# Designs tried in a protein design run: peptides against a protein of PDB entry 3NZW. Part 231

Target 1, 212 residues: chain A of PDB entry 3NZW
Amino acid sequence: TTTLAFRFQGGIIVAVDSRATAGNWVASQTVKKVIEINPFLLGTMAGGAADCQFWETWLGSQCRLHELREKERISVAAASKILSNLVYQYKGAGLSMGTMICGYTRKEGPTIYYVDSDGTRLKGDIFCVGSGQTFAYGVLDSNYKWDLSVEDALYLGKRSILAAAHRDAYSGGSVNLYHVTEDGWIYHGNHDVGELFWKVKEEEGSFNNVIG
Target 2, 222 residues: chain B of PDB entry 3NZW
Amino acid sequence: QFNPYGDNGGTILGIAGEDFAVLAGDTRNITDYSINSRYEPKVFDCGDNIVMSANGFAADGDALVKRFKNSVKWYHFDHNDKKLSINSAARNIQHLLYGKRFFPYYVHTIIAGLDEDGKGAVYSFDPVGSYEREQCRAGGAAASLIMPFLDNQVNFKNQYEPGTNGKVKKPLKYLSVEEVIKLVRDSFTSATERHIQVGDGLEILIVTKDGVRKEFYELKRD

## One batch from the design tools (peptide; made by RFdiffusion4, then SolubleMPNN)

Design b2_p26_4_s4 (from b2_p26_4, 15 letters changed)
Fold by OpenDDE base, seed 3:
Structure b2_p26_4_s4 (fold): chain B 212 residues (1-212), chain C 222 residues (1-222), chain A 26 residues (1-26)
Amino acid sequence: as target 1 above (212 residues)
Amino acid sequence: as target 2 above (222 residues)
Amino acid sequence: GIPAPTEVEKRVAAAIERDEAVIAAN
């Protein structure tokens, strides 16, 4: 798995691969590792698929309850804290979660929190999470700027996942790409890694270790 | 060591069409190398045009299906007989599975039906409740044998346009009901030849806007 | 195979089931 999220002047880019593995076998190439918590919040999925999917969906319900009670959208900070508190209650029970809660509120601006089942909760600008995270960081960190255009930021997210998919056997399938703004998240499609690879190789002259 | 789980073998297969869905399973029930039954259905009509199978440890599968059927009844009761959508059913089943996260139902669950737009839908679950909507999924003993074939025939994986040197994929197309049924039959016939836990009979449930139709075919009895 | 659950795991599972009920109600 490789998931990433980063803040920039245009909001947040979220990009994830779609491969699921069982041991040495590819179980699926089409797993959705972004959970649409609500129209304004995204959660990413690394670790146990069931744990992430279940509890991030649960989080969505809690966020909705907040909105109903308080008559306002929940903050990203509060949403991530709810999840963090939840996983803390089950600490040591065997949950496996590495998630990023991403949103854009007027009060907070573009906001990313990393939350894992070990009890860690971190606010940050850039996170890559999963077995391919180091490969993604390699591309992302080298090209990241706050002032990226939306187009460039989207490409960077996609390209970073591609790098991970190329090197990490546990990552691949496709890239699911999101742009998070104050008005909510925008899905920017599913990009097959194979097709993307050849396109990037041709356009950038990258991946010279692979013969076309 | 105490092991509360068994494996009763068998294989299930779901395929979504354009305006239909199919869920199929063999009827063999086995423990170790002993055939318990040559006709034990494992694909069920759960109402609301939802068909379900939970393959693996049969006791767990049966329990899960029963719980889901009960959930459907309760849903009707609570929502003035509103039809349960396939996506809501998937979420419900996730809750049932994840509720036993640390003592899982030892099953691979597949449901099939029509989505709210009338399109074929197949959802596949792991034992602890993670799920995905897919175009096709095989589960059970012969899943590893069947799934690559399905990827090729349904999703056209590893199929390329002629003259493109493998760089352009063949476009996807929907299969007809007849094509899907043939594919299912061929898949199970092949699986029966290669896996001892698959055989005897094949039951296919076809979901359309008109309801659920059942078809039965004989498989090898060895 | 999946091992038998510990007592702690059983308690957690029960808690999850309770949470499920809350989710279903919302």
Scores: peptide ipSAE 0.015, ipTM 0.702, DockQ to the pose 0.027
Fold by OpenDDE base, seed 4:
Structure b2_p26_4_s4 (fold): chain B 212 residues (1-212), chain C 222 residues (1-222), chain A 26 residues (1-26)
Amino acid sequence: as target 1 above (212 residues)
Amino acid sequence: as target 2 above (222 residues)
Amino acid sequence: GIPAPTEVEKRVAAAIERDEAVIAAN
């Protein structure tokens, strides 16, 4: 798996691969590793698919309850804290989760929290999570700027996942791309890694290790 | 090392068509190298046009299917006999599986039916309840042999994303019921030839708007 | 909530994970 999220002047970019594995077996190439918690909050999944799907869906229910009670959208901080508190209760039980909770509220602005099953909760500007994270960071960190245009930011997210998919055997399939704004998340499509690879190779002259 | 799980072999296969879905399974039940039964159905009509199979450890599979059937009954009771949708069924099964997250049902679960738009739907589950809607899925002993074939014959390398209403849909080429049945039969025939845990009989449940139809075909008896 | 696993359940879960039957979004 390779998931990433980063803040920039235009909000948040979230990009993820879609490969799931069971050991050395590719179980699926089409897994949705972004969970749409609500129209304004995204959760990413790395680690155990069931753990992430179950608890992030549960989180969605908790967020809805909050909104009903408080008559206000839940903050990204509060949503991530709910999840963090939950996984902490299961510390040592064997949950496997590496998740990013991404959203944009008026109070907080664009906000990303990393939450994992070890009890870590971090607010930050840039996260790559998964077995391919190092490969993604290599591209993302080298090209990241706060002042990226939305177009350039989307491309950078996509390109970073592509780099990871190329080098990490546990990442691949397609890139699912999201842009998070104050008005909510916008889905920017599913990009097949194979097609994207050849396109990028042709346009950038990159991936010279592959003769095609 | 305490291992409470057995492996009863077998293979299951789900394929979603345009306005139908198919779930198939062989009828062989085996432990190690001993055939326990040559006719033990593992695909079940659970009502509400939902068919289900949980392949792996048969005791766990039977327990899970029974629990789901009970869940359907309770749903009817609570909702004035409202039909359980396939997506709601999938969510329910996730809860059943994840409820035993730390002592899982050792099964690969597949359900098939029609979605709310009348389109064929197949959902697959891992032992702890992760699930995905797919066009096709094989599970069990010969899944590794069948899936590559399905990827080529069913998916035509076209990406289907459930829930992307209004987005650029790459046209999915759907197979007819007859084509799917042929594909299933060919898949199981091939699997039987290469895998000792698959054989004896093939049961195919076809879900349409008119209900569930069952077909049976003989496989090689080794 | 899901109850905390017993020691036996933890061992069983670990065994299942070793069998690579669980899907990992790694």
Scores: peptide ipSAE 0.124, ipTM 0.859, DockQ to the pose 0.070; fails the geometry check
Fold by OpenDDE base, seed 2:
Structure b2_p26_4_s4 (fold): chain B 212 residues (1-212), chain C 222 residues (1-222), chain A 26 residues (1-26)
Amino acid sequence: as target 1 above (212 residues)
Amino acid sequence: as target 2 above (222 residues)
Amino acid sequence: GIPAPTEVEKRVAAAIERDEAVIAAN
């Protein structure tokens, strides 16, 4: 798995691969590792798929309850804290979660929190999470800047996942790409890694060690 | 030391069509190398145009299906006989599975039906309740043999336009009911030849707007 | 036709090439 999220002048880019594995078996190439918590919040999925999917969906319900009670959208900070508190209650029980809660509120602006099953909760500008995270960081960190255009930021996210997919056996399938704005998240499509690879190779002249 | 789980073998297969869905399973039930039954259905009509199978440890599968059927009844009771949608059914099954997160049902669960737009839908679950809507999914003993074939024939995952050097995929095209049934039959026939835990009979449940119909085909018995 | 690569795309490509070179050298 490789998931990433980063903040920039245009909001947040979220990009994830879609490969799921069971041991050495590729169980699926089309897993959705972004959970659309609500129109304004995204959660990424790394670790146990069931743990992430169940609790991030549950989180969505909690966020909705907050909105009903307080008549305002929940903050990303509060949403991530709810999840963090939940996983803390299960500390030692064996949950496996590495998630990024991404959103854009008027109060906070574009915001990313990393939450994992070890009880870690971190606010940050750039996160890569998963077995391919090092490969993604290599590309992302080298090319990141706050002033990226939306187009360039989207490409950087996509390209970082591609790098991970190329090098990490547990990452691949396709890239699901999101742009989070003040008005909510925008899905920017599913990009097959194979097709993307050849396109990038042709356009960039990269991956010269691979012959088609 | 004590393992509460068994493996009763078998294979299940779900395929979503444009306006239909199919869920199929063989009827062999086995423990180790002993055939318990040559006709033990594992695909069930659960009402509301939803069909379900939970393949793996049969006792767990049966329990899960029964619990889901009860959930359907309670849903009707609570919602004035409103039809349970396939997406809501999936969520319900997730709760059933995840409720046993630390003592899981050892099953691969697949449900099939029509979504609220009348389009074919297949949902696949892991033992602890993660699920995805998919165009097709095989589960059980011969899943590893069948899925690559399905990826090619249903999803066109590995099919590319000629002359594009693998750069352009063929567009997804919906299969007819007849084509899907043929694919299912061929898949199980092949699986029976390659895997000892698959055989005897094939039951196919077809979901359309008109309801659920069942077809049965003989498979190899040895 | 294929659009010309952006500056970010060029930099990303360069980064990938550097990484691949390092991997190949090890």
Scores: peptide ipSAE 0.000, ipTM 0.720, DockQ to the pose 0.018
Fold by OpenDDE base, seed 1:
Structure b2_p26_4_s4 (fold): chain B 212 residues (1-212), chain C 222 residues (1-222), chain A 26 residues (1-26)
Amino acid sequence: as target 1 above (212 residues)
Amino acid sequence: as target 2 above (222 residues)
Amino acid sequence: GIPAPTEVEKRVAAAIERDEAVIAAN
């Protein structure tokens, strides 16, 4: 798995691969590793698929309840804390979760929290999470700046996942791409890694180690 | 050490068409190298035009299917006989599976039906309730043999347009009911030849807007 | 035709090539 999220002047980019594995077996190439918690919040999935799907969906319900009770949208900080508290209750039970909670509120602006099943909760500007994270960081960190255009930021996110998919055997399938704004998240499509690879290779002249 | 799980073998296969869906399974039930039954159906009509199979440890599979059928019944009771949508069914099954997160049902679950737009739908679940909607999925003993075949014939993976040097994939298209049935039969026939846990009989449940139809075919008995 | 890559795309490509070189060397 490779998931990433980063903040920039235009909001948040979220990009993830779609491969699931069982040992050496590719169980699926089409796993949805972004959970649409609500129109304003995204959660990413790394580790146990069932754990992430179940609890991030549950988180969505908690966020909705908050909105109904408090007559305001929940903050990203509070949403991530709810999840963090939940996983902490299961500490030692065997949950496997590496998640990023991403949103854009008026009070917080674009906000990303990393939450994992070890009890870690971190606020940050850039996170890559999964077995391919180091490959994604290599591309992302080298080209990141706050003042990226939306178009360039989207491409950078997509391209970083592609790099990870190329080198990490546990990552691949396709890239699912999101842009989170103050008005909510926008889905920017599913991009097959194979097709994307050849397109990028041709356009950029990259991946010279592969004969085309 | 006590192992509460068995493995009864078998294989299941779901394929979604444009306006139909198919869920198929062999009828062999086996423990290790001993055939327990040559006709033990594992694909079930659960009502509301939803078919379900939970393949692996048969006792767990049967229990899960029964619980889901009961859930359908209660859903009707609570919602004035409203039809359970397949997406809602998937969520319900997730809850059933994840409710036993730390003592899982040892099964690979597949359901098939029509979505709210009348399009074919297949959902697959891991033992603890992660799920996704897919065009096709094989589960069980011969899944590793069948899935590559399905990838090739249904999803056209590794099929490319001529003259593109393998860079342009063949476009996806919907298959007819007849084509899907043929693929299913071919898949199970091939699997039976290579896997001892697959054989005896093949039951195919076809879901259309008109309801669920069953077909049965003989497989090799060795 | 395929449009020319943006400056960001060029930088990304360069970064990938550098990373791949490092990985290959290890």
Scores: peptide ipSAE 0.000, ipTM 0.618, DockQ to the pose 0.018

Design b2_p26_5_s1 (from b2_p26_5, 17 letters changed)
Fold by OpenDDE base, seed 3:
Formats: C-alpha cells, structure tokens, sequence
Structure b2_p26_5_s1 (fold): chain B 212 residues (1-212), chain C 222 residues (1-222), chain A 26 residues (1-26)
C-alpha cells in the first residue's frame, strides 16, 4: 500500500494506490483505499483492510451523529480524535491501521491528521503512509511547494504514487486521486498504473531503468 | 497447539453479469485427504434474491450463513418486510465477520445478487470482513488457479484487439448468462483436474430479476 | 470522469486464510 496526503495553497491532495495483497498473492488491483466519510472528509487506509474499512466506516457514523446532534459538521480534529481514542482502546489487541483523516472546515482550513493503531495522532502538512511510503516521499518531497497549482499538485500526488507502485511490489493497480477544498472533496479519477507509467515515461523521459 | 480451525476444501466462484449474477461452488467436502461428502452444498439462497457462500472451514461457513439468514429475518421484522439490498447485505456480513475479529470465521465469503439498479453484483469478503464489489471472484482451495483465468476471460486482461500490435486493449463487455455458465463450468472442470479438494459436483445459483435458479453439473469424482 | 463501475470498494491488505492462521498463531 501507498497512500499520501498533502496540504498546499489550493487545499489538500489525497492519492492512493489500489493493490491489496495477501503475502505474495495479489488479492485485488481495484481496492478503494479512500473512505468518503462525508462530502468534506476523507479517510485513507493502510495496514489491515478490514480494520481500516470497519473503523473508518464506524467513524463515518460517529461523524454523522455529531452533525445530527450539534447541527454542524464535525471538525477534522474531532473526527481524528474519535478514531484515535478508539484505536487506543484496542492497543495491543492487534489492530493494524495507518490512516489519514483529511478534510476542510471553515474553522480549521485544510487539515490532515495521521492516526495509527499504535495510538499516534499527528497533525501535519505532508504524510505518506504504507509500504511504499519512502518511494512516494522521494518524489513528493523533491517537488513539493506550498504554491503549487491545483493541476501541478494533482499531478504530483499521482506521480508520487506511481513512483511507489513502480518500486514497491505491494503497491500498484491504479491511482485514486482526490482534491479537497472548502466546498468538499472532488474525485479526480482512477488512473491505471500500467497506462499511467508509459504515459509518464514518454512525457517526462523518466523511468529510464525500464526499456520501452 | 490447539487449532480450532479445520479446512474442508472446496472452491467457490462469483461472476456478475449485466442483469444477473452467478455464484457457484463445488459440492466436495473433505478433511485432509478424506472425502467427507461428495454432495455437500455450500452455496445458499438467503432470501431477498441474495445468494451466499462462505468457503473454508465448513462449520464456520455454516454458522456465518445461518447468522446472515437470521439477520435477513430480523431485517424484515424491523423494517416492515423491506427487501434487503445487496449493498446492505454486504455491510451486515462485514459486521458479522468483524464481530469475530479476534477469533475469525475461517472462511472466504462471496455473495451475489442484483444491485438497486438491477445490475449484477458480486461482493467478496476476507475472513475479518473487508469487502469489495467485483465483477468476479474465486475463493477457496483452487482460487489461485481460477482467479487468473477469470481476469483473462471476464475482465479481458492481457487481451488486445487483433491487428493493433498490442496497442488497443480488448474492450470490456458484459457476458451472457450462457457465456458465464460456460466459464464457470470450464473453471471448475480445470480446477478439479489440478486440485484434490475440488470435485464431485458443481452447483450454480443464477440470480435474475425473476429469482434464483439452480443448475447442477457433475464433476470428476476422483 | 464517472467512477469505473468495475471499481471495487476495498481497503488495504486483505487477509487470506493462510495469513489469518499465521496472524492468529504468530
């Protein structure tokens, strides 16, 4: 798995691969590693698929209950804290979760929290999470700027996941790409890694370790 | 060490068509190298046009299917006989599986039916309740043999249009029920030849708007 | 672009039965 999220002047980019593995077995190439919690809030999934899917879906229910009770959308801070508190209660039980809670509220602005099954909760501007995270960071950190255009930011997110998909055997399939703004998240499509790789190689003159 | 799990072998296969879905399973039940039964159905009509199979440890599979069938009954009771949608069924099954997250059901679960738009739907589950809607999925002993075949024949992976020099992929299209049944039969026939835990009989449940139809085919009995 | 109707909602790494056994008895 490779997931990433970063803040920039235009909001948040979220990009994830879609490969699920079971040891050396490719279980799926089409996994949705982004949970759309609500129109303004995304959760990413790394680690155990069931743990992430179950608890982030549960989180969505808690977020909805908050909206119903408080008559306002939940903050990204509060949503991430709910999840963090939950996984902390299960600390040592064997949950495997590396998640990012990404959203945009008027009060907080664009906000990313990293939450893992160890009970770590971090607010930050850039996170890559999963077995391919180091490969994604290599591309992302080299090209990241706060002042990126939305187009350049989307491309950078996509390109960083592609780098991870190329080098990490546990990452691949496709890139699912999201842009989060004050008006909510926008899905920017599913990009097959095979097709994307050749396109990027041709356009950039990159991936010269692969003979065309 | 105490191992609470057995492995009863077998294989299951789901394929979604345009306006139908198929869930198939062999009828062999084994323990180790001993055939317990040559006809033990593992694909079930659960009502509301939902078919289900949980392949692996049969005791866990049966328990899970029974719990789901009970959930369907309770859903009708609580919601004035409202039909359970396939997506809601998938969510319910996730909760059943994940409710035993720390002592899981030792099964690969597949359900099939029609979505709310009348399109074929197949959902697959890992033992702890991760689920995905797919066009096709194989589960069980011969899943590793069948799944690559399904990728090629259902999803047209690695197929290209003739005369394009491999530049144009074969376009995706829905398969007819006859084509799907043929693929299922070919899959299980091939799996039976290569895997000792698969054989004896093939039961296919076909879900359409008109309900659930069952077909049975003999497999090799070796 | 419309979501691929074949796109499966799944999360991360799935646990095969074999991996489940390893995880439970590791």
Amino acid sequence: as target 1 above (212 residues)
Amino acid sequence: as target 2 above (222 residues)
Amino acid sequence: PQPDPTAVESSGDVTPLEALMEALFA
Scores: peptide ipSAE 0.127, ipTM 0.787, DockQ to the pose 0.133; fails the geometry check
Fold by OpenDDE base, seed 4:
Structure b2_p26_5_s1 (fold): chain B 212 residues (1-212), chain C 222 residues (1-222), chain A 26 residues (1-26)
Amino acid sequence: as target 1 above (212 residues)
Amino acid sequence: as target 2 above (222 residues)
Amino acid sequence: PQPDPTAVESSGDVTPLEALMEALFA
């Protein structure tokens, strides 16, 4: 798995691969590693797919209860704290979760929290999470600027996942791409890694380790 | 150390068509190298045009299917006989599986039916309740033999339009029920040749808007 | 300063049947 999220002047980019593995077996090439918690909040999944799907869906229910009670959308801080508190109760039970909770509220602005099953909860501007995270960071950190255009930011997110998919055997399939704004998340498509690889290689003159 | 799990072998296969879905399973039940039964169905009509199979440890599979069937009954009771949608069924099954997260059902679960738009739907589950909707999935002993074949024949992976020098993929299209049944039969016939835990009989459940139809085919009994 | 995220390996995305025994008795 490779997931990433970063803040920039235009909001948040979220990009993830879609490969699921069971050891050396490719279980799926089409897994949705972004969970749409609500129209304004995204969760990413790395580690155990069941743990992430179950608890981030549960988180969606908790977020809805908050909206009903408080008559306002839940903050990204509060949503991530609910999840963090939950997984902390299971500390040592063997949950495997590396998640990013991403959203945009008027109060907080664009906000990303990293939450994992070890009880870590971090607020930050840039996170890459998964077995391919170091490959993604290699591209992302080298090209990241706060002042990226939305187009350039989307491309950078996509390109960083592509780099990870190329080098990490546990990452691949396709890139699912999201842009998060104050008005909610926008899905920017599913990009097959095979097609994307050849396109990027041709356009950039990159990936020169592959002949063809 | 005590092992609470058995492995009863077998293989299951789901394929979604445009307006139908198929879920198939062999009827062999085995423990180690001993055939327990040559005809033990593992694909079930659960009502509401939902068919289900949970392949692996048969005791766990049967328990899970019974719990789901009971869930369907309760859903009807609570909702004035409202039909359970396939997506709601998938969510329910996730909760059944994840409810045993720390002592999982030793099964690979597949359900098939029609979505709310009348399109064929297949959902697959890991033992702890992760799930996705797919066009096709094989589970069980011969899944590793069948899935690459399904990738090629259902999803047209690695197929290109002739004369395009591999630049244009073969377009995705739905298969007819006859084409799907042929693929299922070919898959199980091939799997039976290479895997000792697959054989004896093949039961295919076909879900359409008109209900569930069953077909049976003999496999090798060796 | 941006905090460093915890590294997470994803070799266990989907639980394989063969791994259930190890997970249960580890």
Scores: peptide ipSAE 0.160, ipTM 0.795, DockQ to the pose 0.102
Fold by OpenDDE base, seed 1:
Structure b2_p26_5_s1 (fold): chain B 212 residues (1-212), chain C 222 residues (1-222), chain A 26 residues (1-26)
Amino acid sequence: as target 1 above (212 residues)
Amino acid sequence: as target 2 above (222 residues)
Amino acid sequence: PQPDPTAVESSGDVTPLEALMEALFA
């Protein structure tokens, strides 16, 4: 798995691969690794598929309950804290989760929290999470600027996942791409890694280690 | 070391069509190298036009299917006989599986039916309740043999349009019920030849708007 | 086909039955 999220002047970019593995077996190439918690809040998934899927869906329910009770959307800080508190209760039970809670509220602006099954909760501007994270960081860190255009930021997110998919055997399938703004998240499509690779290679003159 | 799980072998296969879905399973039940039964059905009509199979340890599979059938009954009771949708059924099964996250059901679960738009739907589950809606999924002993075949024949992986020098992929299209049944039969026939835990009989449940139809085919009995 | 938006998104590692046995008895 490779997931990433970063803040920039235009909001948040979220990009993820879609491969699920069972050891050496490719279980799926089409897994959704972004849970749409609400129109303004996303959760990413790395680690155990069932753990992430179950608890982030549960988190969505908790966020909805907050909205109904408090008559306001939950903050990204509070949503991430709910998840962090939950996984901490299961510490040592064998949960495997590496998640990013990404959202936009009027109070917080664009916000990203990293939450994992070890009980770590971090606010930050840039995170890559998963077995391919180091490959994604290599591309992302080299090209990241706060002042990126929305188009350039979307491309950078997509390109970073592509780099990880190329080098990490546990990442691949497709890139799912999101842009989070003050008006909510926007889905920017599913990009097959096979097709995207050849397109990027041709346009950039990159991936010269591959002949063709 | 105590192992609470057995493995009864077998294979299951789901394929979603445009306005139908198929869930198939062999009828062989085995322990190690000993055939326990040549006719033990493992694909079940659960009501509300939902078919289910949980393949692996048969005791766990039977328990899970029974719990789901009970959940369907309770759903009808609580919601004035409202039909359970396939997506809601998938969520319910996730909760059943994940409720035993630390002592899982030793099964690969597949359900098939129609979605709310009348389109074929197949959902597959890992032992702890991760699930995905897919066009096709194989589970059980011969899943590793069948799944690549399904990728090629249902999803047209590595197939290209003639005359394009491999540059244009074969377009995705829905298969007819006859084409799907043929693929299922070919899959199980092939699996039976290469895997000792697959054989004897093939039961296919076909879900349409008109209900669930069952078909049975003989497999090799070696 | 677009994955069903109602399909619960599975993250990274699917637990195979074989791996489950190893994890339970490791």
Scores: peptide ipSAE 0.096, ipTM 0.784, DockQ to the pose 0.123; fails the geometry check
Fold by OpenDDE base, seed 5:
Structure b2_p26_5_s1 (fold): chain B 212 residues (1-212), chain C 222 residues (1-222), chain A 26 residues (1-26)
Amino acid sequence: as target 1 above (212 residues)
Amino acid sequence: as target 2 above (222 residues)
Amino acid sequence: PQPDPTAVESSGDVTPLEALMEALFA
């Protein structure tokens, strides 16, 4: 798995691969590693697919209950804290989760929290999470600027996942791409890695280690 | 050392069509190298046009299917006999599986039916309840032998249009029920030849708007 | 004894049946 999220002047970019593995077996190439919690809040999934899918879906229910009770959208801080508190109760039970809670509220602005099954909860501007995270960071950190255009930021997110898909055997399939703004998240499509790789190679003159 | 799990072998396969879905399973039940039964069905009609199989440890599979069938009954009771949708069924099964997260059901679960638009639907689950809607899925002992074949024949992976020098992929299209049944039969006959835990009989449940139909085919009895 | 789900951490994204067995005997 490779997931990433970063803040920039235009909001948040979220990009994830879609490969699921069971050891050496490719279980799926089409897994949705982003949970759409609400129109303004996304969760990413790395680690155990069941743990992430179950608890992030549960989180969605908790966020909806908050909205019904408080008559306002839940903050990204509060949503991430609910999840963090939950996984902390299961500490030592063997949950495997590496998640990012990404959203935009008027009070917080664009916000990203990392939450894992060890009980770590971190606010930050840039996170890559999963077995391919180091490959994604290599591209993302080298090209990241706060002042990126939306187009350049979307491309950078996509390109960083592509780099990880190329080098990490446990990442691949496709890139699912999101842009989070004050008006909510926007889905920017599913990009098959097999097609995207050749396109990027041709357009950038990159990946010269591959003969094509 | 105490092992609470058995492995009863077998293989299951789901394929979604345009307006139908199929879920198939062999009827062999085995422990180690001993055939317990040559006809033990493992694919079940659960009502509401939903078919289900949980392949692996048969005791766990049977328990899970029974719990789901009970869930369907409760759903009808609580919701004025409203039909349980396939997506809601998938969510329910996730909760059943994940409810035993720390002592999982030793099964690969597949359900098949029609979605709310009348399109064929297949959902697959890991032992702890992660799930995905797919066009096809093989589970069980011979899944590794069958799944690559399904990738090629259902999803047309690695197929290209003739004369395009590999630049144009074969377009995706739905398969007819006859084509799907043929693929299922070919999959299981091939798996039976290469895997000792697959054989004896093949039961196929076909879900359409008109209900569930069952077909049975003999497999090799070696 | 309940399977130690910690052994599943090395199995990847989805839990294979084989990983459950490994967890029981680890």
Scores: peptide ipSAE 0.150, ipTM 0.783, DockQ to the pose 0.093

